# Peptides against a protein of PDB entry 3HTU, part 1

No score or structure here was measured in a lab: all are predicted.

Target 1, 75 residues: chain A of PDB entry 3HTU
Amino acid sequence: RRPEEWGKLIYQWVSRSGQNNSVFTLYELTNGEDTEDEEFHGLDEATLLRALQALQQEHKAEIITVSDGRGVKFF
Unless a header shows other numbers, all headers, positions and changes below count from the first letter of the chain.
Peptide ipSAE is a variant of ipSAE made for these designs: the mean of its two directions, with the distance scale d0 fixed at 1.0 Angstrom where the peptide's residues are scored. Compare it only between designs on the same protein; published cut-offs may not carry over.
The geometry check fails a fold that doesn't show the stated peptide or that is severely misdrawn somewhere.

## One batch from the design tools (peptide; made by RFdiffusion4, then SolubleMPNN)

Design b1_p8_1_s1 (from b1_p8_1, 4 letters changed)
Fold by OpenDDE base, seed 1:
Structure b1_p8_1_s1 (fold): chain B 75 residues (1-75), chain A 8 residues (1-8)
Amino acid sequence: as target 1 above (75 residues)
Amino acid sequence: PADFSYES
């Protein structure tokens, strides 16, 4: 899958599960219990980041990078 | 979901 395709799957989950306007760590998106049944569970962080960047271009997500921390907010 | 507590 291309990054934008992963992004689509991730956002579909966010939307279906009502997680819009929520903040996640990158880890919990791909390694957390809430996404265990999702195809993107276990996705490597590098690919995840590219997927989220694609969503960010569409203003559907905002990647938060602070000193000693990263996360993502979905809209 | 996190509470603005980001992964490091």
Scores: peptide ipSAE 0.078, ipTM 0.701, DockQ to the pose 0.350
Fold by OpenDDE base, seed 3:
Structure b1_p8_1_s1 (fold): chain B 75 residues (1-75), chain A 8 residues (1-8)
Amino acid sequence: as target 1 above (75 residues)
Amino acid sequence: PADFSYES
């Protein structure tokens, strides 16, 4: 899958589970309990970031990459 | 989900 396709799957999960406007750590998305049954569970961080960047271009997510933290907010 | 918290 391309990063854009991963982004679509991630956003579909966010939307269908009613978690829009929620903030996640990058770890929660790919390693957390809430996504264990999702296809993107276990996705490598590099690909995850590219997927989220695609969503960010569409104004569907905001990536936070401060010196002491990483996360993403979905809209 | 995190409450405006981020992974360190």
Scores: peptide ipSAE 0.078, ipTM 0.701, DockQ to the pose 0.381
Fold by OpenDDE base, seed 2:
Structure b1_p8_1_s1 (fold): chain B 75 residues (1-75), chain A 8 residues (1-8)
Amino acid sequence: as target 1 above (75 residues)
Amino acid sequence: PADFSYES
């Protein structure tokens, strides 16, 4: 899958599960309990980041980078 | 979901 395709899957999960407006760490999305049944569970962080960046271009997500961590908010 | 500390 292309990053954009992963992004679509992630966003679909966010939307369908009512997780919009919630902030996630990148780790939570791919390693958290809430996504254990999702295809993107276990996705490498590099690909995840590219997927989220694709969503960000569409204004569907905002990647938050801080000195000691990163997160993402979905819209 | 994480708080604004991002758990990191």
Scores: peptide ipSAE 0.076, ipTM 0.696, DockQ to the pose 0.338
Fold by OpenDDE base, seed 5:
Structure b1_p8_1_s1 (fold): chain B 75 residues (1-75), chain A 8 residues (1-8)
Amino acid sequence: as target 1 above (75 residues)
Amino acid sequence: PADFSYES
């Protein structure tokens, strides 16, 4: 899958589960219990970042990169 | 979901 396709799957999960406007760490998004049944569970961080960047271009997510950690907010 | 204290 291309990063944009992964982004689509991730955002579909966020939207369908009613978690828009939620904040996740990158770890819990791909390694957390809430996404265990999703195809993107276990996705490598590099690909995840590219997927989230694609969503960010569409104003559907914002990647938070601060010195004390990283996360993502979905819109 | 996390708060604004993200994992590093």
Scores: peptide ipSAE 0.078, ipTM 0.698, DockQ to the pose 0.322

Design b1_p8_1_s2 (from b1_p8_1 with T7E P8S)
Fold by OpenDDE base, seed 5:
Structure b1_p8_1_s2 (fold): chain B 75 residues (1-75), chain A 8 residues (1-8)
Amino acid sequence: as target 1 above (75 residues)
Amino acid sequence: PASFTYES
């Protein structure tokens, strides 16, 4: 799958689960309990980041990068 | 790690 395709799957989950406007660590998205049944569970961080960057370009997400970690906010 | 969290 292309990053954009992964991004679509991730955003679909966010929307259907009512997590819009929520913040997640990158780890929570791919390793958390809430996404265990999702196709993107276990996705490598590099690919995840590219997927989120695709969403960010569409203003559907904002990647938060700080010295103590990284996260993402979905809109 | 859970530096940034929020789920509902």
Scores: peptide ipSAE 0.062, ipTM 0.690, DockQ to the pose 0.271; fails the geometry check
Fold by OpenDDE base, seed 4:
Order: sequence, then structure tokens, then C-alpha cells
Structure b1_p8_1_s2 (fold): chain B 75 residues (1-75), chain A 8 residues (1-8)
Amino acid sequence: as target 1 above (75 residues)
Amino acid sequence: PASFTYES
């Protein structure tokens, strides 16, 4: 899958689970308990980042960096 | 959106 396709799957989960307006660390999205049954669970961070960047261009997410930590806010 | 929550 292309990064944009992963982004679509991730955002679909966010929308369906009612996680809009939530903030996650990149680790929580791919390694957390909440996403264990999702296709993107276990996705490498590099690909995840590209997927989120695609969503960011669509104003559906914002990648944040706080004290050397990275996370993402979904809209 | 004006507000957000943190998922831990």
C-alpha cells in the first residue's frame, strides 16, 4: 500500500471509533492495544509518518513535536 | 476543532 492508502485506513479507524480530536503518539497508533485488530497495527514508523503527512496535507491531522516526542492530532 | 483529548 502507498502512504496515502495507509492514511485512509488510519483515518477511517479514527472516524469509526470516534477518536476525532484525539492525540496519539506514533507508537500508540501502531503498537497500542486500541489498534491491535487494525490492518495498520505493526506498521513501520517511517511509513506511518508518510501516511500521516498525507492526511496533514488534507487538514485531517497535524503531526506535533513536543520535547523531542512526536504525536498526531486528528480532526 | 477548538478542543482535543489525549489518548494514553
Scores: peptide ipSAE 0.054, ipTM 0.658, DockQ to the pose 0.155
Fold by OpenDDE base, seed 1:
Parts: sequence; structure tokens; C-alpha cells
Structure b1_p8_1_s2 (fold): chain B 75 residues (1-75), chain A 8 residues (1-8)
Amino acid sequence: as target 1 above (75 residues)
Amino acid sequence: PASFTYES
């Protein structure tokens, strides 16, 4: 899958999951219990980042990079 | 978007 395709799957999950928190750590998205049944679970971080960057270009997400960790905010 | 979800 292309990064954009992964991004689509991730965003679809975010939109349908009913979760009330729009901020995630990158780890939670691919290694968390909440996404165990998703195709993107286990996705390598590098590919995940590219997927999120694709979403970011569409203003659907914002990657948060701080000195101690990274996350993503979905819109 | 339709909704905003998940842990932080």
C-alpha cells in the first residue's frame, strides 16, 4: 500500500472508532490495543509517519514532534 | 471530518 492508502485506512478508523481523544502517540496507533484488529496494526513507524504526513497535507492531521516523543492530532 | 478519536 502507498502511504496515502495507509493514511486513508488510519483516518477511517479514527472517524469510525468513536474514540473521544483526537491525540495519539505514534506507538498507540500501530501497537495499541485499540487498533489490534486494524490492518495498520504493526505497521512500521517509518511507513506510519509517511501515511500521517499524507494526511497532514490534507489538513486531516498534525504530527506533533517534541523533544521527548511524537504524536499526532487528527482533525 | 466526521469525528475525532483516541487516546493520548
Scores: peptide ipSAE 0.049, ipTM 0.659, DockQ to the pose 0.136; fails the geometry check
Fold by OpenDDE base, seed 2:
Structure b1_p8_1_s2 (fold): chain B 75 residues (1-75), chain A 8 residues (1-8)
Amino acid sequence: as target 1 above (75 residues)
Amino acid sequence: PASFTYES
């Protein structure tokens, strides 16, 4: 799958589960309990980041990068 | 796990 395709799957989960306007660490999205049944669970962080960047271009997410960590807010 | 944590 391409990053854009992963982004679509991730956003579909966000939308269907009512997680819009929520903030996650990148780790929570791929290793958390809430996404254990999702296809993107276990996805490598590098690919996840590219997927989120694709969503960011569509104004569906905002990646938060701080000196000691990273997260993402979905819209 | 990253040190940055947040969940609503």
Scores: peptide ipSAE 0.061, ipTM 0.693, DockQ to the pose 0.165

Design b1_p8_1_s3 (from b1_p8_1, 3 letters changed)
Fold by OpenDDE base, seed 2:
Structure b1_p8_1_s3 (fold): chain B 75 residues (1-75), chain A 8 residues (1-8)
Amino acid sequence: as target 1 above (75 residues)
Amino acid sequence: PASFSYSS
């Protein structure tokens, strides 16, 4: 899958599960309990980041980078 | 861990 395709899957989960406006660490998205049954669970962070960047371009997500780590907010 | 936490 391309990053954009992963992004689509991630956003579909966000939308279906009512997680819009939620904030996640990148780790929580791919390793958290909430996404255990999702195809993107276990996705490597590099690919995840690219997927989120694709969503960000579509104004569906905002990657947050602070000194103590990174997260993402979905819209 | 990051300074962020999951919240919905």
Scores: peptide ipSAE 0.083, ipTM 0.707, DockQ to the pose 0.203
Fold by OpenDDE base, seed 4:
Structure b1_p8_1_s3 (fold): chain B 75 residues (1-75), chain A 8 residues (1-8)
Amino acid sequence: as target 1 above (75 residues)
Amino acid sequence: PASFSYSS
């Protein structure tokens, strides 16, 4: 799958599960209990970041980079 | 994990 295809799957989960306007760490998205049944569970962080960057270009997400970690807010 | 976490 291409990054934008992964982004689509991630955003579909966010929308269908009612997680819009929520903030996640990158770890929670791919390793958390809430996404264990999703195809993107276990996705490597590098590919995840590219997927989220694709969503960010569409104004559907905002990647948050701080000195002690990274996260993402979905819209 | 980052310094912040998900919360509903």
Scores: peptide ipSAE 0.088, ipTM 0.704, DockQ to the pose 0.200
Fold by OpenDDE base, seed 1:
Structure b1_p8_1_s3 (fold): chain B 75 residues (1-75), chain A 8 residues (1-8)
Amino acid sequence: as target 1 above (75 residues)
Amino acid sequence: PASFSYSS
């Protein structure tokens, strides 16, 4: 899958599960219990980041980069 | 993980 395709799957989960406006660490998104049943669970962080960047271009997510880690907020 | 955690 291309990053954009992963992004689509991720955002579909966000939307269907009512996680819009939620904030996740990148780790929680792919390794957390909340996404255990999703195809993107276990996705490598590099690919995840690219997927999220695609969503960010569509204003569906905002990647949060702090000195002590990274996360993402979905809209 | 980052210093912040999951929130909704």
Scores: peptide ipSAE 0.081, ipTM 0.707, DockQ to the pose 0.214
Fold by OpenDDE base, seed 3:
Structure b1_p8_1_s3 (fold): chain B 75 residues (1-75), chain A 8 residues (1-8)
Amino acid sequence: as target 1 above (75 residues)
Amino acid sequence: PASFSYSS
């Protein structure tokens, strides 16, 4: 899958599960209990980041970069 | 993981 395709899957989960306007660490998104049954669970961070960047371009997400890690806010 | 956690 291309990053954009992963982004679509991730956002579909966010929307369908009512997680819009939520904030996740990148770790929670791919390694958390809430996404264990999703295809993107276990996705490598590099690919995840590219997927989220694609969503960010569409104003569907905002990547949060801080000194002590990174996260993402979905809209 | 980052210092912040999941929230909605």
Scores: peptide ipSAE 0.082, ipTM 0.707, DockQ to the pose 0.222

Design b1_p8_1_s4 (from b1_p8_1, 3 letters changed)
Fold by OpenDDE base, seed 1:
Structure b1_p8_1_s4 (fold): chain B 75 residues (1-75), chain A 8 residues (1-8)
Amino acid sequence: as target 1 above (75 residues)
Amino acid sequence: PASFSYES
């Protein structure tokens, strides 16, 4: 799958589960209990980041980078 | 895993 395709799957989950406006660590998205049944569970962080960057270009997400870690906010 | 969670 292309990053954009992964982004679509992730955002579909966010929308269907009512997680819009929520903030996640990148780890939670691919390793958390909430996404265990999703196709993107277990996705490598590098590909995840590219997927999120695609969503960011569409103004559907904002990647948060701080000295103490990274996360993402969905809109 | 991170020492804290951003999830809200």
Scores: peptide ipSAE 0.055, ipTM 0.679, DockQ to the pose 0.179
Fold by OpenDDE base, seed 5:
Structure b1_p8_1_s4 (fold): chain B 75 residues (1-75), chain A 8 residues (1-8)
Amino acid sequence: as target 1 above (75 residues)
Amino acid sequence: PASFSYES
């Protein structure tokens, strides 16, 4: 899958699960209990980041990078 | 894992 395709799957989950306007750590998205049944569970961080960057270009997400961690806010 | 999170 291309990063854009992964981004689509991730955003679809966010939307149908009612998680819009929520903030997640990158770890929660791919290793959390809430996404265990999703195809993107277990996705490597590098690919995840590219997927989120694709969503960010569409103004559907904002990647948060701080000294003590990284996360993403979905819109 | 990171230290910040918010989920509805």
Scores: peptide ipSAE 0.059, ipTM 0.688, DockQ to the pose 0.207
Fold by OpenDDE base, seed 2:
Structure b1_p8_1_s4 (fold): chain B 75 residues (1-75), chain A 8 residues (1-8)
Amino acid sequence: as target 1 above (75 residues)
Amino acid sequence: PASFSYES
């Protein structure tokens, strides 16, 4: 799958599970209990980041990069 | 993981 395709799957999960407006660390998305049954669970961080960047271009997500770490907010 | 997340 291309990053854009992964982004689509991730966003679909966010929308269908009612996680809109939630903030996740990159780790939570791919390693968290909430996504254990999702296809993107276990996705490498590099690909995840590219997927999120694709969503960001569509204004569906905002990647947060702070000193404490990195996360993402979905809209 | 980092500690600044908020999940529904």
Scores: peptide ipSAE 0.059, ipTM 0.691, DockQ to the pose 0.235
Fold by OpenDDE base, seed 4:
Structure b1_p8_1_s4 (fold): chain B 75 residues (1-75), chain A 8 residues (1-8)
Amino acid sequence: as target 1 above (75 residues)
Amino acid sequence: PASFSYES
């Protein structure tokens, strides 16, 4: 799958589960208990980041990079 | 895992 395709799957989960306006660490999205049954569970961080960047271009997410970790907010 | 997390 391409990053854009992964982004689509991730956002579908966000919208269907009512996680809009929520903030996740990158680790929680791919290693958390809430996404254990999702296809993107276990996805490598590099590919995840590219997927989220694609969503960011569509104004569906905002990647947060601070001195103490990274996360993402979905809209 | 990193810090900060919020789920609605």
Scores: peptide ipSAE 0.058, ipTM 0.688, DockQ to the pose 0.209

Design b1_p8_2_s1 (from b1_p8_2, 4 letters changed)
Fold by OpenDDE base, seed 3:
Structure b1_p8_2_s1 (fold): chain B 75 residues (1-75), chain A 8 residues (1-8)
Amino acid sequence: as target 1 above (75 residues)
Amino acid sequence: MASFSYEP
């Protein structure tokens, strides 16, 4: 899958799952309990980042960089 | 969009 395709899957999960939080660490998205049944679970961080960057270009996400890590806010 | 600070 291309990063954009991964981004689509991720955003579909975000928009359909009814998750309470719209902000995630990158780890939570690919390694968390909430996404265990998703195809993108276990996705490598590099590909995840590219997927999120694609969503960011569409204004569907914002990658957040903090001193101790990175997260993402979905819109 | 507005920037946001997240603390895990």
Scores: peptide ipSAE 0.062, ipTM 0.676, DockQ to the pose 0.123
Fold by OpenDDE base, seed 4:
Structure b1_p8_2_s1 (fold): chain B 75 residues (1-75), chain A 8 residues (1-8)
Amino acid sequence: as target 1 above (75 residues)
Amino acid sequence: MASFSYEP
């Protein structure tokens, strides 16, 4: 899958689960309990980041980087 | 950074 395709799957999960306006660490998205049944669970961080960047271009997400910590907010 | 829900 291309990064933008992963982004679509991730955003679909966010929307369907009513998690818009929520903030996640990158680890929680791909390794957390809440996404264990999702296709993107276990996705490598590099690909995840590219997927989120694609969503960011569409104003559907914002990647947050603060003092050695990274996360993402979905809209 | 921990996960949370935003409310304005």
Scores: peptide ipSAE 0.056, ipTM 0.683, DockQ to the pose 0.404
Fold by OpenDDE base, seed 2:
Structure b1_p8_2_s1 (fold): chain B 75 residues (1-75), chain A 8 residues (1-8)
Amino acid sequence: as target 1 above (75 residues)
Amino acid sequence: MASFSYEP
């Protein structure tokens, strides 16, 4: 899958599960309990980041980078 | 679990 395709799957999960406006660490998206049944569970962080960047271009997400970690907010 | 602090 291309990053954009992963992004679509991730955002579909966000939307269907009512997680819009929620903030996640990148780890939570791919390693958390909430996504254990999702295809993107276990996705490498590099590909995840590219997927989220694609969503960010569409204003569907905002990647948060701070000195002590990274996260993402979905809209 | 990993965590981070964010202030808009």
Scores: peptide ipSAE 0.068, ipTM 0.696, DockQ to the pose 0.319
Fold by OpenDDE base, seed 5:
Structure b1_p8_2_s1 (fold): chain B 75 residues (1-75), chain A 8 residues (1-8)
Amino acid sequence: as target 1 above (75 residues)
Amino acid sequence: MASFSYEP
């Protein structure tokens, strides 16, 4: 899958699964219990970042990278 | 109102 395709799957989960929390760490997205049944569970961080960057270009997500850590907010 | 958490 291309990063954009991964991004689509991730965003679909966030927006249509009834999730109330739209803020995640990268670890939560790919290693958390909430996404265990999703295809993107276990996705490597590099590919995840590219996927999120694609969503960010579409104004569907914002990657937060600070000295304290990293996360993503979905819109 | 939720706060933002991030991984190291």
Scores: peptide ipSAE 0.068, ipTM 0.678, DockQ to the pose 0.173

Design b1_p8_2_s2 (from b1_p8_2, 3 letters changed)
Fold by OpenDDE base, seed 4:
Parts: C-alpha cells; sequence; structure tokens
Structure b1_p8_2_s2 (fold): chain B 75 residues (1-75), chain A 8 residues (1-8)
C-alpha cells in the first residue's frame, strides 16, 4: 500500500469510530488496543508518518511535535 | 503526549 492508501484507512477508522477532533500519539494508532483489529495496526512508524503527512496535505490531520514526543490531531 | 479529545 502507498502512504496515501494507509492514510485513507486510518482516517476511515477515525471517522467511523467518531474520534474526529481527537489527539493520538503515533504509538496509540499502531500499537494501541483501540486499533487492534485494524489493518494498520503494527504499521511501521516511518510509513505511518508518511500516511499522516498525506492526510495533513488534505487538511484532515495535523502532526504535532512536542518536547518529548509526537502526536496527531484529526479533523 | 497522551490521547484526548478537543471540545469547544
Amino acid sequence: as target 1 above (75 residues)
Amino acid sequence: MASFSYSS
């Protein structure tokens, strides 16, 4: 899958589960219990980041970098 | 950063 395709799957999960306007750590998206049954569970962080960057270009997400980590806000 | 939801 291309990063854009992964981004689509991730955003579909966010939308269908009613978690728009929520903030996640990158770890929670790919390793958390909430996404255990999703195809993107276990996705490597590098590919995840590219997927989120694709969503960011579409104004569907914002990648957040803080002093001790990274996260993402979905719109 | 922990997960949380934004609200107005």
Scores: peptide ipSAE 0.056, ipTM 0.683, DockQ to the pose 0.391
Fold by OpenDDE base, seed 2:
Structure b1_p8_2_s2 (fold): chain B 75 residues (1-75), chain A 8 residues (1-8)
Amino acid sequence: as target 1 above (75 residues)
Amino acid sequence: MASFSYSS
């Protein structure tokens, strides 16, 4: 899958899962319990980042960088 | 586990 395709899958999950939290660490998306049944679980972080960057270009996500880590906010 | 908080 291309990053954009991964991004689509991730965003679909976010949109349809009814998650209370719209902000995730990158780790939570690929290693968290909430995504254990998703195809993108276990996705390497490099590919994940590219996927999120694609979503960011579409204004569907905002990658958050802080001194002690990174996360993403979905819209 | 590492975590971070973000207030939007």
Scores: peptide ipSAE 0.072, ipTM 0.705, DockQ to the pose 0.321
Fold by OpenDDE base, seed 1:
Structure b1_p8_2_s2 (fold): chain B 75 residues (1-75), chain A 8 residues (1-8)
Amino acid sequence: as target 1 above (75 residues)
Amino acid sequence: MASFSYSS
């Protein structure tokens, strides 16, 4: 899958599960209990980041990178 | 599991 395709799957989950406007660590998104049944569970962080960057271009997400960690807010 | 809080 292309990053954009992963992004679509991720955002579909966000929308269906009512997680819009929620904030996740990148780890929670791919390794957390909430996404255990999703195809993107276990996705490597590098690919995840590219997927989220694609969503960010569409103003559907904001990647948060700070010295003390990284996360993402969905819109 | 790590927690995260952010406000923009």
Scores: peptide ipSAE 0.077, ipTM 0.710, DockQ to the pose 0.474
Fold by OpenDDE base, seed 5:
Structure b1_p8_2_s2 (fold): chain B 75 residues (1-75), chain A 8 residues (1-8)
Amino acid sequence: as target 1 above (75 residues)
Amino acid sequence: MASFSYSS
């Protein structure tokens, strides 16, 4: 899958998950319990970042990088 | 598991 395709799958999950919050750590997306049944579970971080960057270009996500970690906010 | 906080 291309990064854009991964991004689409991730965003679809976010949109349909019914969660009250839209902020995640990168780890939560690929290693968290909430995504265990998703195809992108276990996705390597490098590919995940490319996927999120694709979403960011579409203004569907914002990647947050701080000294203590990294996360993403979905819109 | 890592923690992360973000406020817009």
Scores: peptide ipSAE 0.078, ipTM 0.710, DockQ to the pose 0.357

Design b1_p8_2_s3 (from b1_p8_2, 3 letters changed)
Fold by OpenDDE base, seed 3:
Structure b1_p8_2_s3 (fold): chain B 75 residues (1-75), chain A 8 residues (1-8)
Amino acid sequence: as target 1 above (75 residues)
Amino acid sequence: MANFSYSS
């Protein structure tokens, strides 16, 4: 899958599960309990980041980078 | 990079 395709799957989950306007660590998205049944569970961080960047371009997400970590907010 | 616990 291309990053954009992964992004679509991730955002579909966000929408279906009512997680819009929520903030996640990158770890929670791919390794958390809430996404265990999702196809993107276990996705490598590099690919995840590219997927989120695709969503960010569509104003559906915002990647949060701080000195000690990264996260993402979905809209 | 390690992930963080975000709070606002």
Scores: peptide ipSAE 0.061, ipTM 0.685, DockQ to the pose 0.164
Fold by OpenDDE base, seed 4:
Structure b1_p8_2_s3 (fold): chain B 75 residues (1-75), chain A 8 residues (1-8)
Amino acid sequence: as target 1 above (75 residues)
Amino acid sequence: MANFSYSS
């Protein structure tokens, strides 16, 4: 899969899961309990980042970078 | 880069 294809799968999960929180660490997306049944569970971080960057270009996500780590906010 | 908690 291409990064944008992974991004689509991730965003579909976010938009359909009905979760109140739209902010995640990168670890939560690919290693968390909430995504254990998703195809993108276990996805390598490099590919995940590219997928999120694709979503960011579409204004569907914002990658959050701070001095001590990274996360993502979905819209 | 390390992950962080953004949720409050």
Scores: peptide ipSAE 0.060, ipTM 0.685, DockQ to the pose 0.170
Fold by OpenDDE base, seed 2:
Structure b1_p8_2_s3 (fold): chain B 75 residues (1-75), chain A 8 residues (1-8)
Amino acid sequence: as target 1 above (75 residues)
Amino acid sequence: MANFSYSS
């Protein structure tokens, strides 16, 4: 799958999962309990970042980077 | 890569 295809799958999960919070660490998305049944569980961070960047271009997400880590906010 | 804890 291409990064943008992964992004679509991730965003679909965000949209349908009914999650109370729309902010995640990158680890939570690919290694968390909430996504264990998703195809993107276990996805490498590099590909995840590219997927999120694709979503960011569509204004569906915002990658948050701080000196001590990264996260993402979905819209 | 380390991830920050947003809920902290």
Scores: peptide ipSAE 0.058, ipTM 0.680, DockQ to the pose 0.141
Fold by OpenDDE base, seed 5:
Structure b1_p8_2_s3 (fold): chain B 75 residues (1-75), chain A 8 residues (1-8)
Amino acid sequence: as target 1 above (75 residues)
Amino acid sequence: MANFSYSS
């Protein structure tokens, strides 16, 4: 899959899952319990970042980098 | 493995 295709799958999950909070750590997306049944579970960090960057270009997500880690906000 | 976190 291309990064854009992964991004689409991730965003589709965010959209349909009815999450109360639109902010996630990168770890939660690929290793969390909430995504265990998703195809992108276990996705490597490099591919995940490229997928999220594709979503950023579409203004659907914003990657947040702080001193203690990274997260992503979905719109 | 790396572990990341986010606080708001």
Scores: peptide ipSAE 0.062, ipTM 0.694, DockQ to the pose 0.132

Design b1_p8_2_s4 (from b1_p8_2, 3 letters changed)
Fold by OpenDDE base, seed 2:
Structure b1_p8_2_s4 (fold): chain B 75 residues (1-75), chain A 8 residues (1-8)
Amino acid sequence: as target 1 above (75 residues)
Amino acid sequence: MADFSYDS
């Protein structure tokens, strides 16, 4: 899958589960209990980041980078 | 701010 396709899957999960406006760490998305049944569970972080960047271009997400970590907010 | 330690 292309990053954009992963992004679509992730955003679909966010929308279906009512997680819009929630903030996640990148780890939570791919390693958390909440996404264990999702295809993107276990996705490598590099690909995840590219997927989220694609969503960010569409104003569907905002990647939050701080000195000691990263997160993402979905809209 | 949120704690992003799990992704640090």
Scores: peptide ipSAE 0.058, ipTM 0.708, DockQ to the pose 0.109
Fold by OpenDDE base, seed 1:
Structure b1_p8_2_s4 (fold): chain B 75 residues (1-75), chain A 8 residues (1-8)
Amino acid sequence: as target 1 above (75 residues)
Amino acid sequence: MADFSYDS
């Protein structure tokens, strides 16, 4: 899958589960319990980041970079 | 601010 395709799957989950406007760490998106049944569970962080960047371009997400980690907010 | 220390 292309990054934008992964992004679509991720955002679909966010939307269906009512997680819009929520903040996640990158880790919990791909390794958390909430996404265990999703195709993107276990996705490598590099690919995840590219997927999120694609969503960010669409103004559907904002990647949060802080000194002690990263996260993402979905809109 | 949220703590994202578990991400890395």
Scores: peptide ipSAE 0.053, ipTM 0.699, DockQ to the pose 0.102
Fold by OpenDDE base, seed 3:
Structure b1_p8_2_s4 (fold): chain B 75 residues (1-75), chain A 8 residues (1-8)
Amino acid sequence: as target 1 above (75 residues)
Amino acid sequence: MADFSYDS
């Protein structure tokens, strides 16, 4: 899958689960209990970042990269 | 920015 295709799957989960305006660590998205049944569970971080960057270009997500960690907010 | 735990 291309990054934008992964992004679509991730955003679909966010929308359908009512997680819009929620924040996540990158770890929670790919390793958390809430996404165990999702295709993107276990996705490598590099691919995840590219997927989220695609969503960010569409103004559907905001990636937070700070010195003390990383996260993402969905809109 | 929202306050939440970040992964590293």
Scores: peptide ipSAE 0.054, ipTM 0.690, DockQ to the pose 0.120
Fold by OpenDDE base, seed 4:
Structure b1_p8_2_s4 (fold): chain B 75 residues (1-75), chain A 8 residues (1-8)
Amino acid sequence: as target 1 above (75 residues)
Amino acid sequence: MADFSYDS
């Protein structure tokens, strides 16, 4: 899959999960319990980042970096 | 602000 295709899957999960929290660490998205049944679980960080960058270009996400920590906020 | 210590 291309990064933008992964981004689509991730955003679909965010939209359909019904969760009230829209902020995640990158680790939570691909290694967390909440995404164990998702196709993108276990996705390598490099590909994940590219996927999120694609979403960011569409103003659907914002990658956050603070004090060497990283996360993402979905819109 | 969120704590992103799990991905540093």
Scores: peptide ipSAE 0.057, ipTM 0.708, DockQ to the pose 0.112

